# Peptides against a protein of PDB entry 7RZF, part 19

Target 1, 358 residues: chain A of PDB entry 7RZF
Amino acid sequence: PFQEEHLKQLYKIVPIKDIRNLYVTFPIPDLQKYYKSNPGHYLGHLIGHEGPGSLLSELKSKGWVNTLVGGQKEGARGFMFFIINVDLTEEGLLHVEDIILHMFQYIQKLRAEGPQEWVFQECKDLNAVAFRFKDKERPRGYTSKIAGILHYYPLEEVLTAEYLLEEFRPDLIEMVLDKLRPENVRVAIVSKSFEGKTDRTEEWYGTQYKQEAIPDEVIKKWQNADLNGKFKLPTKNEFIPTNFEILPLEKEATPYPALIKDTAMSKLWFKQDDKFFLPKACLNFEFFSPFAYVDPLHCNMAYLYLELLKDSLNEYAYAAELAGLSYDLQNTIYGMYLSVKGYNDKQPILLKKIIEKM
Target 2, 358 residues: chain A of PDB entry 7RZF as posed
Amino acid sequence: PFQEEHLKQLYKIVPIKDIRNLYVTFPIPDLQKYYKSNPGHYLGHLIGHEGPGSLLSELKSKGWVNTLVGGQKEGARGFMFFIINVDLTEEGLLHVEDIILHMFQYIQKLRAEGPQEWVFQELKDLNAVAFRFKDKERPRGYTSKIAGILHYYPLEEVLTAEYLLEEFRPDLIEMVLDKLRPENVRVAIVSKSFEGKTDRTEEWYGTQYKQEAIPDEVIKKWQNADLNGKFKLPTKNEFIPTNFEILPLEKEATPYPALIKDTAMSKLWFKQDDKFFLPKANLNFEFFSPFAYVDPLHSNMAYLYLELLKDSLNEYAYAAELAGLSYDLQNTIYGMYLSVKGYNDKQPILLKKIIEKM

## One batch from the design tools (peptide; made by RFdiffusion4, then SolubleMPNN)

Design b1_p9_4_s1 (from b1_p9_4 with S3T S8R)
Fold by OpenDDE base, seed 4:
Order: C-alpha cells, then structure tokens, then sequence
Structure b1_p9_4_s1 (fold): chain B 358 residues (1-358), chain A 9 residues (1-9)
C-alpha cells in the first residue's frame, strides 16, 4: 500500500509516441472479494459515462479532453487502483489542474446523490446481456483466460463471475468513493512537452520523468470542489434489451432478401436470420432524393445536414453502444443511408430517436 | 517505492 509520502504526487512523463494523457490514480483496497457487487465497476460506469451531464461531456465542451476512461485496475497483492484516464488536447494539457477539479466536482456529485440501485441494475443487465451473447472465444485463449480467472473465483462461478452482478452494496460504493479524494491522489501527465524537463529515468524502460509534490494549495482547491450544476447522473438507458425471443424460421424463408413491400414511395426487403439465431437485427434505409447530388450546393447541404444530425444524436450514441446498438449515417450520391444494428428489442426506440432528430 | 505501473505506451 502507498504510504502518505507516495500520495499527492505529480509525475511528468515523456512518452515515446506523440501522446497527451492524464492519469489520475487513487489507491483503493483490494475489491476482488467483492466481485458480486463490483463497486469499482459502478463508479467506473458513472465516472466514465459519456452522456449529457457526464464528466467527459463537460471536458469535451471545454475542448480539453477527447476521451475518458474510469475504472479499477489491479495493483500488487492486497491493493488496487482506481484510475481516471483522459486523452488531452493541446489546450487540455494547459488546464490539467482544472480538469482534475472537474473530476473532483463529479465525484462530489456522486457523493451528494449517493449510490443508485437503478444504476447498479443497469450495470447488472448490461453484463448479463454481454455474458449471454458473448461470442465463442478461441478454445486456447479461452482456456488460458479461465485458468487465470480460477485464481479469483470458485470453479462453479468462473464462467459467470466476470459478468454477473448479484449484490447491490451501497456501503462498498461509498467506501471506494471515500478513497477518491485529493489527499489520496497520484497524478501522471504524459506529454512530449516535458522533454528536457525531466530529472529521472525509469529503470525498466528508460522512461524519462519528473516527480513533484502537488502543492497544498492545489490539493485544497480540489478538496473544496463544489457541486458543479453541469454534472448530472445519466438518465436510464432505454436501449438495454429485455426481450431476447428468437422467432421461428418462416417456412418460406428465402436465402436472400425478399421484397415484402413495393410502393411508389418505398420498397422493403426482408431476410430472416437462418444462421446465427441471435436476437439481433440489421435495419438498412436508403433514402433517395433527386436534389441530394444535383449540384455542389445541394451536395454540401446534404453533407452538413448529416453532420448536424450525427451531432444531434451524440446524446444517444453512447447509451445505444453500451446496450449493443449502433447506427450509421452516410451520404450517398442518391441521398442518404441509415443503418441501425444490434439487439432488435430496442431498435425501434433508437430509430424513433433518429427520425425525431431528422 | 511503489512504481507507477509501467505505462505501456
């Protein structure tokens, strides 16, 4: 375990690649025994959320961060880390203190709201879906994975333990959240901008770095993180599938798409799945407009329209992706193409959201 | 000293 002298440290690291990353790391207790409740996954889900009112949404809105990952990582025996990792913009590299302030504001929001059973239930449902419909792993890779997992889980649970959440433990969520404090922080900034500004070399890889204590004033600034009204808990994910029924294969099922609707305004082709037998569908829509490519102005208008449409759908994209849904929007020489793919149950909801934004 | 986990870049 880190001693107090190892906390409140800033590492400035020179990468080999041209990357800009921030790692905000907290030492946490070993949570392995709590795999049935997985409080670190709960917190990682919220801190790493990409929806409206998320930490990432605010940091993106400021142009400071491109991506964010939050979650637990294994440490050595008897401890773990909770890490918030962000990809920094050039501007974000100048605002690291403020980025971390926003992290603590979001963490403070999580403290103020307290543990939410519905969020745990969504994590549980998502993991159950992922488990149920996981692709068959290659036998050799799977055996090696299972052998590794056997160190942590009973044999009877080894197939499910990574996926199945069983116990809502608000006490453990609060316990982990209590470790996510400025006094417990270790910060690493990775940037080529530190080249020639380092005084140490890591012994294994030769990585150049500088270690500094974080000033007490900065720690106090983060300790006094207020409730930022821009931060909100995510809304319920309406795209999580609940119906997994596989419809029986129709007697007249064709090996190719059959034309099932032919009108002046629309043609519809349908092919039932005869191979995979998954509760998944692929909806493809091609829209035809004589104006879409008639001249450069209309072509650019059609392009801008889709870019604006995609931007307007970003609020749903993450929630849909988590639920195993995806969409694609493309310009064509004849108009536009829309695809909706994934679990069929909530595709109508996503499709409706797309149409409402169109 | 607890080393930073090797940042696999």
Amino acid sequence: as target 1 above (358 residues)
Amino acid sequence: APTLPPLRF
Scores: peptide ipSAE 0.011, ipTM 0.578, DockQ to the pose 0.116
Fold by OpenDDE base, seed 2:
Structure b1_p9_4_s1 (fold): chain B 358 residues (1-358), chain A 9 residues (1-9)
Amino acid sequence: as target 1 above (358 residues)
Amino acid sequence: APTLPPLRF
């Protein structure tokens, strides 16, 4: 376990690749025994969320961060880490202290709201879907994985323990959240901009780095992180599938799409799945407009329209992706193409959201 | 000193 002298440290690291990353790391207790509630996954889901009012949304709006990952990571035997990792922009590299302040503001928001059973239920449902429809792993990789997890889980639970949440434990969520404090932080900044500014070399990989104590004034600034009104808990994910029924194959099912509707304004082709038998669908829409490509101006306007439409749909993109839904919007020489793919149950909801933004 | 876990870059 880290001693007090190993906390509140800043590491400036020179990468081999041209990357800019920030790692904000907290030592936490070993949570392995709590796998049924997985409080670290709950916190990782919220801290790593990409929707409106998320930590990433705010940091991205400032142009400081491109991507964010939050979650637990295995450490040495008997302890773990909680890590918030961000991909930094060039500007974000100059604002690391403020980025970390925003992390603590978001964590403070989570403390103020307290553990939410509905969020746990969404994590449970998402993991159950992922387990149920998990692709067949390669036997060699799967055997090696199972052999590894047999050290941690009862034999009867080895197949499910990583996926199936069983217990809502707000006490454990609060316990982990209480470890996410500035006094427990270890910060690593990875950037080529530290080349020639390092004084140490890592033994195993020869990585050049500098270690510095984080000033007490900076720690105190983070400890006094207020509630930022821009941070909000996610809304409920309306795209999580609940119906997985597979309809029986129709007697007249054709191996090719059949024209099932023909009107002056629309044609509809349908093909039932006769091969995969999954509760998934692919919806493809081609829209025709005589104006879409009539001249360079209209072409650029049609392009701009789709870029704006995509931007307006960003609020749903992450929630849809988490739920195993995706959409695509493309300009064509004849107009526009829309595709909606994934679990069929909530596709009508996503399609409605797309149409409402059009 | 507990080394930073090897940052797999």
Scores: peptide ipSAE 0.010, ipTM 0.560, DockQ to the pose 0.109
Fold by OpenDDE base, seed 3:
Structure b1_p9_4_s1 (fold): chain B 358 residues (1-358), chain A 9 residues (1-9)
Amino acid sequence: as target 1 above (358 residues)
Amino acid sequence: APTLPPLRF
């Protein structure tokens, strides 16, 4: 485990590639024995959330961060890490202290709200869906993976242990959340801007870096992180499928799309799945407008319209993606194309949201 | 020093 001397450290690292990354790392206990509750996944789900009121949403709104990942990582010698990793903008590189302050404000919000059983249930349901409908792994990779995890799980659970949540353990969530403190932080900033400003070289890869103690004043600033009113828990994910019924193959099912409706305003083609037998559908809509490509102005207006529409749908996109739903919107020379893909159960909800924004 | 787990560069 890291000793106190290894905590509250800042590493400035020179990458080979032109990348800007921030890693905020917390040593945590080994959570392997708690796989049935997986408190680190619960926290990773919330800290890494991309919806309205999320940490990422706020950091993006400031122009400081492009992407965020939060979660547990295996450590060495029977301990783990909780890591918050962000891709920094050029501006974000100048605001690292404030970015980390916002991380602690979000963590403080999680402390104030306490563990939410409904969030655990969503994680459970999402993981159950992912397990049930996971793609066939390559046998060699799968066997090697299973052989590795047999060291950690009972044989009867080895196939399910990584996916199936069984126990809501608010005590363990709070225990992990209590380790996410400024006094327990290690910060790494990766940027070419540190070139020529380093004093150490890593032994194995020759990576140039500088190590500094984080000033006590900065630690205190993070310790005094207030509740930022912009941070909110996510809303319930309305896109999580609950119905997985597969309709029987129709006797007259064609190997190609059949025209099932023909009207003055619409044509509808349908093809039943005859191969995969998944509770999934692909809805594809082509909209035709004589104005979409009539002139360069209308073409650009149609483009801007779709960009604005996509932007207005971003609030749902992440929740839909987590639930195995996706949409695509494209301009065409005749109008627009809309695709909705994934589990069929909640596709009508996503489609309705799209249409309501159109 | 406990090596930072290799940052996936």
Scores: peptide ipSAE 0.008, ipTM 0.557, DockQ to the pose 0.115
Fold by OpenDDE base, seed 1:
Structure b1_p9_4_s1 (fold): chain B 358 residues (1-358), chain A 9 residues (1-9)
Amino acid sequence: as target 1 above (358 residues)
Amino acid sequence: APTLPPLRF
């Protein structure tokens, strides 16, 4: 584990690939014994959230970050790390101190709100869905995985332990959150812009880097992170499926799509699933307009319309994806294509959101 | 996203 001398350090790393990454790392206790409550997953879910009022939403609005991930990572024996990792823009590389300030402002917001049982329940429900509908793994790969997991879990729990949340433990959430402090931080910036500015070489791969102490003034700035009113907890995820009923195969079920509606303005084909027997559906809509491709101007306007529509739906896209729903919108030479896929239970909600933005 | 990718330099 890191001693005090290894904390409050900045690493400037030269990558082989043209990548720009920031890693903000906190040493934390080993959380493996707390798998039934998984406080690191709770914090990773919130810190890594992509909805309105999230850390990523604010950092993207400034043009500093493209992507964000947050969560626990295994360390050596007896400790873990909590890591916040962002993909930096060229501009974001110049604002690393302010990016980290925003991270601590979001963490301070989590302290002020305290642990939320409803957020834990959503994580529990999402994990239960993921477990129940997990794809069949290859037997050899699965056996090897289970053999590795047996070191961490009882035999009776080994199949479910990675997914099943059982206990809301606000005390453990607060305990981990108390480790996410500026005095406990390790920062790594990965960029080719550090080429020729390094003084150390890593022993195993020859990676060039520079190590610097983070100035006490910068640590104090992060310690004094105020509440930023732009940060909010996510809203409840309305797309989480709760009904998994599979309707029986109808006696008249055809092997091909049947025309079930034929009108002057619409045709509808339906095919019941006779192969997979999953509580999933695919809704596909083709819209026809004589104006969609009449000239280059109309074509570009139709393209711009869909780009703006997609942008207006970004607030729902992440929550839908977490819940195993997706949508696609495409321009066609005849008009527009819409697809909604995933668990059937909440597809009408997502479809309604799309139509309301159209 | 809450899932950390493998650290690939």
Scores: peptide ipSAE 0.014, ipTM 0.650, DockQ to the pose 0.242

Design b1_p9_4_s2 (from b1_p9_4, 3 letters changed)
Fold by OpenDDE base, seed 4:
Structure b1_p9_4_s2 (fold): chain B 358 residues (1-358), chain A 9 residues (1-9)
Amino acid sequence: as target 1 above (358 residues)
Amino acid sequence: SPTLPPLRF
């Protein structure tokens, strides 16, 4: 475990690749024994959330961060880390202190709201879906993975332990949240901008770095992180599937899409799944407009329309993706193409939202 | 000293 002297440290690291990353790391207790409640996953889900009022949404709105990942990471025996990792813009590299302030404001929001059982339930449901409909892995890789995780889980649970949440433990969530404090922070900034500004070389890979103590004033600034009114808990994910019924094959099921509707305004082809037998569907829509490609102006307007539509749908994209739904929007020479794929149960909800934004 | 796990860049 890190001692106090190892906390409140800033590492400036020179990468080999041209990357800009920030790692905000907190030492936490070993949570392995709590895999049935997985409080680190709960916190990672919220801190790593991409929806409205999320940490990432605010940091993106400022142009400082492209991506964010939050979660637990294994350390050595008897300790773990909670890590918030962000991909920094060039501007974000100048605002690292403020980015970390926003992280602590979001963490403070999580403390103020307290552990939410409904969020745990969503994580549980998502993981249960992921387990139930897990793709077939290559036997060799799968066996090797299972052999590795047998060190951590009972034989009877080895297949389920990484997925199935069983226990809502608000006490453990609070315990982990209590470790996510400025006094416990380790910060690593990765950027080529530190080239020639380092004084140490890492022993194993020759990575150039500088280690500095974070100033007490900066720690105090982060300790005094207020409630930022822009931060909100996510809304309930309406895209989480609950119905997994697989309809029987129709007696006249064709190996190709059958035309089931033919009108002046629409044609509809349908093919039932005769191969996978999954509670999934692929909805493909081709919209035809004689104006879509009539001239360069209309072509550019159609393109701009689609880009604006995609942007307007970003609020749903993450929640849909978490729930195993995806959509795609493309311009065609005839108009527009829309695809909605994934679990069929909530596809109508996503499709409705897409159409309402159109 | 607990070395930061090598950042696999």
Scores: peptide ipSAE 0.008, ipTM 0.526, DockQ to the pose 0.115
Fold by OpenDDE base, seed 2:
Structure b1_p9_4_s2 (fold): chain B 358 residues (1-358), chain A 9 residues (1-9)
Amino acid sequence: as target 1 above (358 residues)
Amino acid sequence: SPTLPPLRF
């Protein structure tokens, strides 16, 4: 376990690749015994959220961060880490202290709101869907994985333990959240900009680094992180599927798409799944406009329209993706193409949102 | 000194 002398440290690391990353790491207790409640996953889901009012949304709005991942990571036996990892822009590399301040502001927001049972329920439902419809893995990899996790879970639970949440434990969420404090932080900044500025070399990989103590004034600044009014808990994910019914194969089902609607304004082709028998669908729409590619100006306007439309849909993209829904929007020489894919139950909701933004 | 787990870059 890390002692006090190992906390409040900053590591400046020179990568081999041209990458800019920030790792904010907190030592936490071993949570393995709490796999049924998985409080680290709850916190990772919120801290790593990409929707409106998320940590990532604010850091992106400032041009400091491209991507963010939050979650628990296994350490050695008897302890874990909670890690917030971000991909830094060049500008973000100059604002690391402020990025970390925003992390603590978001963590403070989570403390102020307290544990939310509905968020746990969403995590439970998402994980249950992921378990139920898990793709077939390569037998060799799967067997090796199962053999590894047999050290951590009862034999009867070994297949479900990584997925199925059973218990809402607000006490454990608070316990982990109490470890996410500035006094318990280890910071690593990875950038080629530290080349020639390091004084140590890592023994195993020869990685060049510098270790510095984080100044007490910076720690105090993070300890005094206020509530930033831009940070909000996510809204409920309306795209989580609840109906997984597979309709019987129609007696007249053809092996190819059948024309089921033909009008002056629309043609509709339908093909029932006769192979996979999954509660999933693929909706494909081709829109025709005589103006789409009539001249270079209209072509560029049609392109810009789709880019703006995609941007306006970003608020739903992450929530839909978490729920196993996706969409695609493309320009065509005749107009535009829209595809909506995933669990069929909530596809109408996503489609409606897309059409409302159009 | 607890080595930072090698950041597998």
Scores: peptide ipSAE 0.008, ipTM 0.517, DockQ to the pose 0.108
Fold by OpenDDE base, seed 3:
Structure b1_p9_4_s2 (fold): chain B 358 residues (1-358), chain A 9 residues (1-9)
Amino acid sequence: as target 1 above (358 residues)
Amino acid sequence: SPTLPPLRF
């Protein structure tokens, strides 16, 4: 495990590629034995959330961060890490201290709200769906993976242990949150801007880096992270499927889409799934407008309309994606194309939201 | 020195 001398350290790392990344790492206990509750996944789900009031949403609104990943990672010698990793903008590279302050403000919000059983239940349901409808893996890769995880899980649970949550353990969530403190932090900044400013070379890859102690004043600033009123817990994910019924194949099911409705204003084609037998659908809509491509102005207006529409749908996109729903919106020379894909149960909800924003 | 987990470069 890291000793005290390894904590509160800043690493400035020169990458080979032109990338800007921030890694905020916390040593945590080995959580492997707690796989049935998976408190690190609970925290990773919230810290890594992309919806309104999330850490990422706020950091993006400031122009500092493009992407964020939060979660537990395997360590060495019977300990783990919790890592928050962000892709930095050029501006974000100048605001690393403030980015980390916002991380601690969000963590403080999680402490103030306490563990939420409904969030655990959503994680459980999402993971159960992911397990139940898991795609076939390549046998060689899958066998090697299973052989590896047999060291960690009972034989009876080896297939389910990475997915199926069984126990809500608020005590373990709090225990991990108690490790996500400024006094327990290791920071790495990866940027070419550190070229020629390093004093050490990594032995294995020759990576140039500088190690510095984080100033006590900065640690204190992070320790005194106030509640930021912009941070909110996510709303309940309305897109999580609950109905997985597969309708029987129709006797007259065609291998191609059949025209099932023809009107002056619409045509509808339908094809039943005859191959996969999944509780999924693909809804595809082509909207025709004589104005969409009549001139360059209308074409550009139609483009801008879709960009604005997509932006207005961002609040739902992440929650839908987590639930195995997706949408796509494209301009066509005839108008607009909309696709909604994924579990059929909640597709009407997503479709309704899209149409209400249109 | 505790090896930093290999940064996936």
Scores: peptide ipSAE 0.006, ipTM 0.510, DockQ to the pose 0.114
Fold by OpenDDE base, seed 1:
Order: structure tokens, then sequence, then C-alpha cells
Structure b1_p9_4_s2 (fold): chain B 358 residues (1-358), chain A 9 residues (1-9)
């Protein structure tokens, strides 16, 4: 594990690829024994959230970050890391200290709100869905994976242990959150802009880097991170499926889509699933407009309309994706195409939100 | 995104 001398360090790393990344790393205890409560997953879910009031939403609004990932990573035996990783813009590379300040403001918000049982329940439900409807893996890969994880889990639980949440443990959430402090931080900035500014070479790959102590004034700035009123806990995910009933195959079910509605303004085709038997559906809508492609102006206006529509739907996109729902919106020469896919239970909710924004 | 166990999309 890192000693005190290895904490509060900044690494400037030269990549081979043209990438800009920030890694904010905290040493944490080994959480493997707590797999039934998985406090690191709880914190990763919140810190890595992409909805309104999230850390990512604020950092994107400033133009500093493209993507954010937060969560636990295996270390060596007896310790783990909690890592917040962001993809930096060119501007974000100039604001790393302020990005990290916002991370600590969000962490401070999590401390102020305390552990939320409803968030744990959503994580439990999402993982249960992911387990239940898990795709078939290649036998060789799956057996090798299972053999590897048998070192960590009881034989009777080995199939479920990565997914099964059983215990809400606020004490363990607080314990991990208490390790996410400025005094425990290790910062790595990855950018080609450090080329020719490094003084060390990594032993194994020859990666050039510079190591610096983070100034005490910067650590104090992060320690004094106040509550930022822009940060909020996510709202409840309304897209999490709860009904998994599969309707029986109709006796007259055809292998092809049947026309079930024919009107002057709409045609509807339906095909029941006769192959997969999953609680999933694909809804496809083709909208026709004589104006969509009449000239270059109308074509560009139709394009702009869909881009604005997609932007207005961003608030739901992440929550829907987490719940195994997706949508797609495309321009066509005849008008527009909408697709909604995933678990059928909450598709009407997502579809309604799309139509309300249109 | 969280570093979740592989979100099976």
Amino acid sequence: as target 1 above (358 residues)
Amino acid sequence: SPTLPPLRF
C-alpha cells in the first residue's frame, strides 16, 4: 500500500496516443469481503452518474470534461483503489485543480446527504436484471472466468456474487467515503503536452513522467471544499423494469410481421417474438413528411431539429441506458425514424418522454 | 459512467 510519502503526489505522464486523461486515485481497504453490500459500487454509481446535478454534468457545462468514470479498482493483495477518471478537453487540461475541487465538492455533498437506501435498492435491482437476462457467454471463456473468481467467492455464490446485493451497509459506505480525502489523493495527468518536460522514465514500458508534490495550499483548498449547490443526488430511475412477464405465443402467430392497423394516417405491423422469449421489445416508428427533403434548407432544418431533440432528451438517456432501454432518432429522406428498444415494461415511459419533447 | 461490473448492454 502507499505510504504517506506516496500520497498528495502529482504525476505528469506522456502518453504514446494523443489522449488527455486525469486520474484521481485514493487508496482504500480491500472491499472484496463486502461484496454482498458492495459500498464501492454504490459510490461509483453516484460519482460516475451522468444525470442532472451530477459531477459530470457540471464539468461538461464548463467544457472541461467529455467523459467520467468513478469506482473501485483492484490493487494488490489487501488493498484497492477508488479512481475517478475523466477525459479532459484541451481547456480542461488547464483547469485540473478546479476539476478536482469539484470532485471534492461532490464528495462533500455525498457526506452531507449520507447513505441512501433507495440508491442501494436501485443498484440491487439493476444488477438483478443484468444477472437474470445475462447473455450466453462462450463456455471456455465463462469457465475460465468462474475458475478465477472461485478464489474470492464461495462455490454456491460464485455465479451470483458479482451481481447479488443483499445488505445495505451505510457504515461501509461512510468508511469508503472517509478515504476519499485530499490528504489521501494521488493525481495523474496524462497528456502529450508534457513531452520534453519530464525527468523520469518508467522501468517497464519506458513511459516518461514527472512526479511532483501537490502544494499544501492546493491540498488545503480541496480540504475546504464547500457545498456546491449545483450538485444534487440523482432522481429515482423510473426506467428500471419490474415486470418481466412473457406473454404466451398466439396460436395464429406468423413468422412475419402482420398488418394490425391500416388507416389513412398510420399503418402498424406487429410480430410476436417466437425465438428469443425475452421481456424485450423493439418499437420502430417511421414518420413521413413531404417537407423533410424538399430542398437543402428544409433538410438542414430537419437535421437541426433532431439534434436539438436529442440534446433535450439527454436528461433521460443515461437513466434509460442504465435500465437497459435505448432510443435512436434519425433523419430520413421521407421524414424521421424513431426506434425504442430494450425491456418492454418501461418503454411506454421513455416513448412518452420522447413524444412530449417533440 | 460508474466502473460497474460489466454493464451488459
Scores: peptide ipSAE 0.012, ipTM 0.549, DockQ to the pose 0.108

